# Designs tried in a protein design run: peptides against a protein of PDB entry 5D63. Part 79

Target 1, 292 residues: chain A of PDB entry 5D63
Amino acid sequence: SLRRGIYHIENAGVPSAIDLKDGSSSDGTPIVGWQFTPDTINWHQLWLAEPIPNVADTFTLCNLFSGTYMDLYNGSSEAGTAVNGWQGTAFTTNPHQLWTIKKSSDGTSYKIQNYGSKTFVDLVNGDSSDGAKIAGWTGTWDEGNPHQKWYFNRMSVSSAEAQAAIARNPHIHGTYRGYILDGEYLVLPNATFTQIWKDSGLPGSKWREQIYDCDDFAIAMKAAVGKWGADSWKANGFAIFCGVMLGVNKAGDAAHAYNFTLTKDHADIVFFEPQNGGYLNDIGYDSYMAFY

## One batch from the design tools (peptide; aimed at target 1 V248 G252 A257 Y288)

Design b2_p30_7_s1 (made by RFdiffusion4, then SolubleMPNN; from b2_p30_7, 20 letters changed)
Fold by OpenDDE base, seed 1:
Structure b2_p30_7_s1 (fold): chain B 292 residues (1-292), chain A 30 residues (1-30)
Amino acid sequence: as target 1 above (292 residues)
Amino acid sequence: MKSWKVPESDMDAYAAEFFKKVEEFEKELE
């Protein structure tokens, strides 16, 4: 079954993603096919899939940017019914905004069926142009029509997945204790992470003994990422991944505070030095404490 | 709504409680 998370949803037939037009939060904003750039944020094309308790394989899809939800207009079962952004809640009972998402017959892509109408999210005519119509359309789970097949590329990690990534890292001290701050984390590309760092003013910050040293830099970076998240996205129920670690060197006579994020495949962590903006696989310390 | 902070050892309980609270909060907004 599809896990709770943030997804970039790409058509199986053409290089087009499900896009909320202009990221608008207005009710009735068209959801359309749009080109995307790999390994970038793709601002209007990220969707938080929230599983509905006790309803198998059924989700709401919240646009991260607008905070609105994927909505089948009037819940109509008519082929060609518009799919739009519309105000809603994560655990709504409105069948216009409930989507059953299961694997297609190819075993890799998904189909998105409206819970009420039983029609499927369809890239009309497989049109790869920007602004192409996405609509509810008749279909079946087993048909091979690529217009109704979608790849769900997960752009986030759960707390458990983050913990697993940390646990696999060799630079963890035997006394390590981690603390979880949130449940789901959007994982940023390094370029975006670095840009947040630059915009925070940290590159120009002066190290000063005790009063503004490693822990201040690390916490400032964490705060900057948090603020960036709050300022960038209208959806709730997720955070932006940026961890803080305290570590001790091998000799045990020096300590450091630093940041960390996840690798592109979400399987590992990479350390980030907020004092110089560097990414390192080995920062020279073993973490005895982390919060993220 | 604020989520309480927990150690990694309690992540399952935390997650369950978090989602429960989110659900309740969303219902209040309806």
Scores: peptide ipSAE 0.025, ipTM 0.417, DockQ to the pose 0.032
OpenDDE base, seeds 2, 3, 4, 5: peptide ipSAE 0.010, 0.008, 0.007, 0.006; ipTM 0.364, 0.418, 0.427, 0.401; seed 2 fails the geometry check

Design b2_p30_7_s2 (made by RFdiffusion4, then SolubleMPNN; from b2_p30_7, 21 letters changed)
Fold by OpenDDE base, seed 4:
Structure b2_p30_7_s2 (fold): chain B 292 residues (1-292), chain A 30 residues (1-30)
Amino acid sequence: as target 1 above (292 residues)
Amino acid sequence: MKSWKVPESKMDEYEAKVLEKIEKFEKELE
């Protein structure tokens, strides 16, 4: 089953992603095909899939940017029915906003079926142009039409996945204790992470003994990321990944506080030094505590 | 890297300090 998470949803046939036009929160905003840039945020193209309890393989899809939900207009089963952004809730009973998402026949892509109409999200004519119509369209689960097949590229991790990534890192102290603050985390590209760091003012901050030292830098970075998240996205139910670690050096005579994020594949962590904006596989400390 | 020199035996104290900051931070964001 598809996991709860944030996804970039890409057509299986052409390099087009499901895009909420202009990221608008207005009811009836078209959802369209749009080009995307790999390894970027793709602001209007991120969707939080929230599984519906006790309804197998069924989700709401909330646009992260607008906070609105994927909605089949009037729940119509007519081919060509518009798919739009519309106000809603994560656990709605409105079948216009309930989507059954399961693997297609190819075993790699997904199909997105409206729960009520049983029609499928379709990139009409496989049009790769920006603004191409996405609509409900008749289909079957086993049909191979790439217009209705979508790759769900996970852009987030669960707390459990993050925990697992930390656990396999070699720079974890034997006394390590992690504290999970949220349930699902959007993982930022390093470029975005760095930009947040730059915008925070930390690059110009002066290290001062005790009064503004490593822990202050690390917390300030997390605060900056948190604020960035709050200011950037209208959807709820997720956080932006930015961890804080406390570590001790090999000699055991120095401690440091630093940040960490996840690698692109979400399998590992990478350390981030908020005092200089550096990314390191080895920051020279073994973490005995983290919160994220 | 600039760090706070804390003996291993004092890690608990350091952790406590950071946790205090964390708590304050969380309260501010809630």
Scores: peptide ipSAE 0.033, ipTM 0.441, DockQ to the pose 0.699
OpenDDE base, seeds 1, 2, 3, 5: peptide ipSAE 0.006, 0.008, 0.017, 0.021; ipTM 0.346, 0.421, 0.411, 0.435

Design b2_p30_7_s3 (made by RFdiffusion4, then SolubleMPNN; from b2_p30_7, 21 letters changed)
Fold by OpenDDE base, seed 5:
Structure b2_p30_7_s3 (fold): chain B 292 residues (1-292), chain A 30 residues (1-30)
Amino acid sequence: as target 1 above (292 residues)
Amino acid sequence: PKSHKVPLSDMDKYYEEFLKKVKEFEEKAK
C-alpha cells in the first residue's frame, strides 16, 4: 500500500506531472498536466498524501505549495469532470477530496480513484502539453490505459527512514544519540540545499573562537532551511530535512559541529560543512549526537 | 546497536547524557 509522504506524480504514458496551475490557493484552481525537470523541486507538482484511518488505501492529496487539496468538482461521476485545488483538511470526510490509490495492473504505477464517484484521475487524451486537462473519467482498476496510470515518486522520508539511513553510515560513534524532531521530511536536491546556504549569509560569515564557531554555523544552516520551508510552502504536517551533528575525531581530542542531509536515493546520509558549503562522505568525525 | 534513536517525546530520559555530551563538545570543539 502507498504510505504517507510527499510525492511527485508522473503520468505513466507521457513525461507530464500533476500540476496545480500557478500554485494558486484559490478554490477551483485547475489541476493540469505539466512538464517537469528531474531532480529538481518542481514547486507546483508536489503532493502530500495523508492516509485516512480505517479506510483502506484512501488518502487526501494536499498540494505542498498552495496548501489546498485535490478536489473532484461537485463529486460528479461524469467523464470530463474537472479536478481542481480546493480548501480542505487532511482528514476530511468530504468524498470530493478522498482518493483511493492502489497499484495498477502493471504493478508499478498507481491509479487514483475518487472515493465517492469511483471515477479515476485521467490525463485527458494523454496530452503531454503544458496545461493539459486532468479530469475524472470512467475506468476500471485492471484497465491498462496509461491516461489513468501514475508513478508516485517519493520526495520525502519518514523519521524511521532517516534513522535507518543514519544507522547504515560508518561515521557514527558508539555513544550516538539521535533526536527526532519531526515525522516526515522533504529531502532537497543538493543544488537547492546549497542555494539556501548561499542566501543565508553563511558564506560571508566569519569564524570567531567560541562566539561564532562550528556550532553556530551548523545551527544557522538548520535555521535557514527551516525558514526557507516556512516561507516556501503552505502545507503543514512535514519538515524540510536538515540535520545537525556533533562529532568527535578518531583520536578523541577534537570535536566539530556540522550538518547532514540524505542522498538522492534516501538510503544514505551525506555530510555538509556549513563553513564552506562542501559535501563530504567522510568529514573526519564520528557523530555522537544528532537532531533533525 | 551502537546508536540510540530517540523521538522528541522521549528526550527527557536521555537529558543527562545529552548534557554530558554537550559539555564534552564545549571542551573539545574548534
Scores: peptide ipSAE 0.038, ipTM 0.487, DockQ to the pose 0.055
OpenDDE base, seeds 1, 2, 3, 4: peptide ipSAE 0.009, 0.030, 0.020, 0.011; ipTM 0.453, 0.486, 0.462, 0.418

Design b2_p30_7_s4 (made by RFdiffusion4, then SolubleMPNN; from b2_p30_7, 21 letters changed)
Fold by OpenDDE base, seed 1:
Structure b2_p30_7_s4 (fold): chain B 292 residues (1-292), chain A 30 residues (1-30)
Amino acid sequence: as target 1 above (292 residues)
Amino acid sequence: MKSHKVPLSKMDEYAEKFFEKVEAFKKALE
């Protein structure tokens, strides 16, 4: 079953992703096929899948950028019915915005069925061009039509997954305590993470004893990421992953505060030094506390 | 890059102070 999370949704037949045109929050904004760049933030192509309680395999899909929801126009079962962005809520009862998402017959891709109409999200004619029509279309769960098959590439982690990644790291002190601040985290590419760091002004900040030292740098980085998230995305119900750690050195006579993020596969953490913008597998400290 | 000299016995105290700073930073973003 599909987990709650943020997904980049790619067609199984052609290199096209489900895109909210221009990222517009206007009701009726077309959802279209669009090219994407791997390992980057595809701004208009990220969707938060929120599972509906007590309705098996059924979700709302909120566009991260616009904060609007995938909506089958008028809930029509007619083939070719437009799929648009539309205002909504995560736990709506509106069948126009409820999508049953289950594995396709190939066992790797998913099909997206409108709960009400029972039609499927279809990249019309498998058109790989930017702006290609995405519509509701008749189909069946077992049909192998790649126009209706989608890969759900997870771009986020749950707090539990983040916790597990931390637990696997060898640089965690035996007295470690972690504090989870949110439930779901968009994981940024390092390039984006670094850009936020640069834009924060931290590269120009000077270390000063106690008044602006390691903890200030680390917190400032997290604050910068938080602000970036708030300024960049209109959807709610998720955070941007950026952790803060407190660590002690091997000798036990020095402590440091630093940041961390997750690796591309979300299985491990990598340390980030906000004083110099470096990524390290070993920062020279064992963490005894973190919050993220 | 510099670190702090913090005794292990003061780790909890340091953590508490750190979290106070965190809250202050959060408020500053309002």
Scores: peptide ipSAE 0.038, ipTM 0.466, DockQ to the pose 0.812
OpenDDE base, seeds 2, 3, 4, 5: peptide ipSAE 0.034, 0.034, 0.032, 0.035; ipTM 0.474, 0.473, 0.481, 0.463

Design b2_p30_8 (made by RFdiffusion4)
Pose (drawn by RFdiffusion4):
Structure b2_p30_8 (pose): chain A 292 residues (1-292), chain P 30 residues (1-30)
Amino acid sequence: as target 1 above (292 residues)
Amino acid sequence: SAAAALTAAMNAHTAATWEKYNAANAAAAA
């Protein structure tokens, strides 16, 4: 089963993503195929998949930017029916916004079926052009047609996954305790994590004994990332990944506060120095506390 | 002992960090 999370959904035949046109929150805004840039935030192309209770392999798909839902127009089973963004809720009983998502016959890509119509999300004619129509279409679960096959590229981590990445890190103090604050996190590319640091004003902040020292920088960065999350996205039910760690050096005589993020493959953590914007695999300290 | 002093210093630092974090949250809620 596809896990709850945030996904960039890429057609298996051509490198077009599912894109809510112009990120518009208007009801009926077309969902189309569009090119994308890896290792960036693709602002109109991120979808929060919320599992439906007791309805196997079925989800709502909420555009992260607009807060609107993937909706098969009037639930029609006619091939060519429009797939648009529409107002809705995470656990709706409206079958126009319910999607059964299971692996295709290639075992890697998925097919997306409307729960009400039993038709599939289809990149019409396999068109790779920006703005190509995506529609509901007749189809089968097992066929190889790439027009109806989609890679769900996971862009978020559960709290259990973030905890696992931290636990595998070699720079964790024996007294380490972590404090988990949310359940699902959008993992940022370093380019975006750095842009938030720049936009927070921290690059211009001066170190001052106690009144604006390492703890102040680290907490400020976490707060800046939290503000960015709420100000940038309209969908609810996730958080942005940015951790704070306290650590101690090998000699046991100096402590430091700093931030951390995750690697692209989501398996490991990387430390971030908020005083200078640097990313480090070894910051010189072993973490004895973290909150994220 | 040196181990007890180090533990005490880490606990004090943790407490201070929680105070600063909670104050930042209270300020953001205003």

Design b2_p30_8_s1 (made by RFdiffusion4, then SolubleMPNN; from b2_p30_8, 24 letters changed)
Fold by OpenDDE base, seed 4:
Structure b2_p30_8_s1 (fold): chain B 292 residues (1-292), chain A 30 residues (1-30)
Amino acid sequence: as target 1 above (292 residues)
Amino acid sequence: SREEELQRRLEELEERLLEKFKAVEEELAK
């Protein structure tokens, strides 16, 4: 079963992703095929999949940028029916916005079926051009047509997954206590993470004993990421991953406060020094406390 | 116990950091 999370949804046949046109929050905004850049934030192409309780393999899909939901126009079963962004809620009962998402016959891609109409999300004619039509179309679960097959690339982690990544890291102190602040986290590419750091003013901040030292830098970075998240996305129910750690060195005679994020594969953490913008696999400290 | 004391200290540190977080967030919002 597909896990709750934020996904970049890519066509199995051509290099095109499901895109909410212009990221508009207006009802009826077309959802279209659009090119994407791997390992970057594709702003209009991120979708929060929320599983519906007690309805097997069924989700709402909320556009992260606009906060609107994938909607089959009038719930029509006619081939070629428009798929649009529309206002909604995560646990709606509106079948126009309920999508059954299961593995295709190839075992790697997914098909997206409207719960009510039983038609499938289709990149019409497999058109790879920007703005290509995405529509509801007749189909079956076992068909091999790539127009209706989609890869779901997970762009977020759950708090449990983040916790597991931390637990696997060798630079964790025996007295470690972690404090989880949210449930689902969008994981940023390092380039985006760094840009937030640059824009925060931290690169020009002056270290001052006690009044603005390592803990202040680390907290300021987390605050900057939080603000960036709030300013960038209209959807709710997720956070932007940026952790704060307190650590002690091996000798036990020095402590430090720093940040951390997740690696590209989401399996490990990487440490971030907010005083210089550096990423390190070993920052020279073992964490005894973290919150994220 | 020493372990309990360490846990209490960690909790206190977490609370202080959260307070700082709030303050910095407010400053960034200005």
Scores: peptide ipSAE 0.012, ipTM 0.327, DockQ to the pose 0.365
OpenDDE base, seeds 1, 2, 3, 5: peptide ipSAE 0.011, 0.007, 0.008, 0.009; ipTM 0.324, 0.305, 0.313, 0.308

Design b2_p30_8_s2 (made by RFdiffusion4, then SolubleMPNN; from b2_p30_8, 25 letters changed)
Fold by OpenDDE base, seed 4:
Structure b2_p30_8_s2 (fold): chain B 292 residues (1-292), chain A 30 residues (1-30)
Amino acid sequence: as target 1 above (292 residues)
Amino acid sequence: SREEELARRLEELEKRLLEKFQKRLEELAK
């Protein structure tokens, strides 16, 4: 039961990911195998899986960068049929763009079956080279061919998962109120998060009492991440994770505004100080309010 | 009291943050 979310989809046999060539939004753009760099934003290799209501285990796959959808050319059941990016909608009825995604026989990887043709997404010949053909190919759910097995590395969290991560953190005040702004969040690597911070100009901003202090820094960071998201991705239906918190210290004599993001495993939050770009497990405050 | 003063400060901070947050969102919107 694959969850709605953003995934990096990696071949089970070779170190290649499903890549929309050049991130192009043009109809018919090839989807190919391509190398990837772990723990980075692989720009053309992120896919939003949207589950189709009342159709078991069936999804559309929207390329995050281009905003186009994985499409089996002409819905053909012929082995070797191209898989391309094509314009579409999240809840389309076009079987060319509907994919049944379930666990393979190994229990770890997934297979991606076109809903209409019943063929499977196949890294042809298991070719590990950049630009290797990905095509629809005959297969079965139970066979062990790694050309048709894919790991779905989840790159996002739901609002519920984020809420749970916050709830597990020991630095939450008893009066905590959280405000969830979106439903699904792309979680950025710290390096990317930091780069956005740098590009925002905040590192050069001067702290000034009330006129530009902790709340201004925290909100500026949130805004910078939001703008980065809007400028970077053409797909809709998700946000970039960047939280804002208000907290009170243990002594009960000071308050602070700061940011937070999620750890790599998405299980915990880590605090971010926008005044200096630091990441901390303990920022010295217990949050009584959060926006994310 | 110290607690009352802190509560007041927190309330003021919350108000300011919300206002600024809304303002910035509007600036980013079309």
Scores: peptide ipSAE 0.012, ipTM 0.345, DockQ to the pose 0.747
OpenDDE base, seeds 1, 2, 3, 5: peptide ipSAE 0.010, 0.008, 0.009, 0.010; ipTM 0.333, 0.339, 0.311, 0.334; seeds 1, 5 fail the geometry check

Design b2_p30_8_s3 (made by RFdiffusion4, then SolubleMPNN; from b2_p30_8, 22 letters changed)
Fold by OpenDDE base, seed 4:
Structure b2_p30_8_s3 (fold): chain B 292 residues (1-292), chain A 30 residues (1-30)
Amino acid sequence: as target 1 above (292 residues)
Amino acid sequence: SAAEELAARLAAREERLLKKFEEREKELAE
């Protein structure tokens, strides 16, 4: 079953993603097919899938940017019914905004069925052009039509997954204690992470003994990422991944504070030095404490 | 007092950061 998370939803037939037009929060904003750039944020194309308790394989889909939800207009079962962004809540009972998401017949892609109408989210005619119509359309779970098949590229990790990634890292001290602050984390591309770092002013910050040293840099970076998240996204129920670690050197006689994020595949962590903006697989310290 | 005892208990659970590698930190910032 599909896990709760943030997804980039890509058509299985053509290089087009489900896009909320202009990222608008207005009710009735068209959801359309749009090109995307791999390994980038794709601002209007991220969707938080929230599973509905006690309803198998059924979710709401909240646009991360607008904070609005995928909505089948009037819940109509007619082919060609508009799919729009509309105000809603994560655990709504409105069948217009409830989507059953299960694997397609190919075992890799998903189909997105409206809970009420039983029609499927369809990239009409498989049109790869920007602004192509996405609509509810008749179909079956077994049908192989790529117009109704979607890859769910997960862009976030759960706290448990992050914890597992940390646990696998060889640069964790035996005394390690981790503190989880949130439940789901959007994982940023390094380029975005670096840009936040640049915009924070940290590159121009002067190291000063105790008054503004490693812990200040690391916490400032986390604060900058947090603020960036708050300013960038209207959806709730997730955080932006940026960890803080305290580490001890191999000799055990010196410590450092630094940041970390997750690798692209979300399987490992990579260390980030907020004093110089560097990414390192080995920062020279073993973490004995982290919060993220 | 009870407040002082609680404070003492909490303090006993605190751990200091090890000595920072200050020279390395300076170098990284330059």
Scores: peptide ipSAE 0.061, ipTM 0.618, DockQ to the pose 0.049
OpenDDE base, seeds 1, 2, 3, 5: peptide ipSAE 0.034, 0.037, 0.031, 0.024; ipTM 0.592, 0.593, 0.553, 0.524

Design b2_p30_8_s4 (made by RFdiffusion4, then SolubleMPNN; from b2_p30_8, 23 letters changed)
Fold by OpenDDE base, seed 5:
Structure b2_p30_8_s4 (fold): chain B 292 residues (1-292), chain A 30 residues (1-30)
Amino acid sequence: as target 1 above (292 residues)
Amino acid sequence: SAEEALARRLEERERRLLEKFEKRLEELAK
C-alpha cells in the first residue's frame, strides 16, 4: 500500500509529471502534464498523499505549493472530465477529492482512481507537451494503458525513516538521544539546502566565543530552513528536514554543534557545517543529542 | 526548447521565493 508522504508523480509512458498550472490556489485551476528536472524541487509538481482512515487505499492529494487538492470536476464519470485544484481538507468526505491509489498490473506504477466515479486519472492521448490535459477517464485496474499509469517518486521521509537513517550512521555516541519534532519531512537537494544557507547570511557571520559560536550557527541554519519552508509552501502537515546535532570527539575533550540532512536515497545522513557550508560524511564528532 | 522553458519557470519561482525569504530575514534582523 502507498504510504503517507510527499510525491512527485510521473507518467509511466512519457517524461511528464502531474503539475498544478502556475501553482495557483484558485478553485478550478487545471492540473496538467508538464516536463520536470530530476533531482530538483519541481515546485508545482509535489503532492502530499494523506490516507483516509478506514477506507482502504484511499487518499486526498494536496498540492504542496498551493495547498489545494486534486479534484474531479463535479465528480463526473464522463471520459474527459477535468481534474483541477480545488480547496479542501485532508480528511474530506467529498468523493470528488478522494482517490484510490493502488499498484497497476506492472507491479511498479500506480493507477489513481476517483473514489466516487471509479474513473482514472489519465494523461490524455499520452501527450508529452507542457500543459497537456489530465482528465478522468474510463479504465480498469488490470489495463496496461500507460496514459493511466503513474510512478510515485517519494520526496519525503517519515520520522521513523529519519530515525532509522540516523541509527545506521557510525558517528553516533553511545549516550545518543534523538528528539523528533515532526511526522513527515520534505528532503531537500543539497543545492537548495546550500542556497538557504547562503541567503541566511551565515556565510558572513563572525564566530565569537560563546556569544555566537557553533550552537548559534547550527540553530540559525535550522531557523532559516524553517522560515524557507513557511514562505515556500501553503500545504500543512509536513516539515522541511534540517537537523541539529551536539557531538563529542573521539578523545572526549571537545564538543561541537552542527547540522545534518539526508542523502538522496534517504538511507543515510550527511553532516553539514554551518560555519563554512561544507558537507561531510565524517565531521570528527559522535553525536550524543539531535533534534529534527 | 521545452527544457529551457521549464528551467525558466522553476528559476523564476525559486527567485521570487528566495526574495521573500530574504525580506523576512531582514525584518527579523530589525
Scores: peptide ipSAE 0.012, ipTM 0.350, DockQ to the pose 0.017
OpenDDE base, seeds 1, 2, 3, 4: peptide ipSAE 0.005, 0.006, 0.006, 0.000; ipTM 0.357, 0.381, 0.379, 0.278; seed 1 fails the geometry check

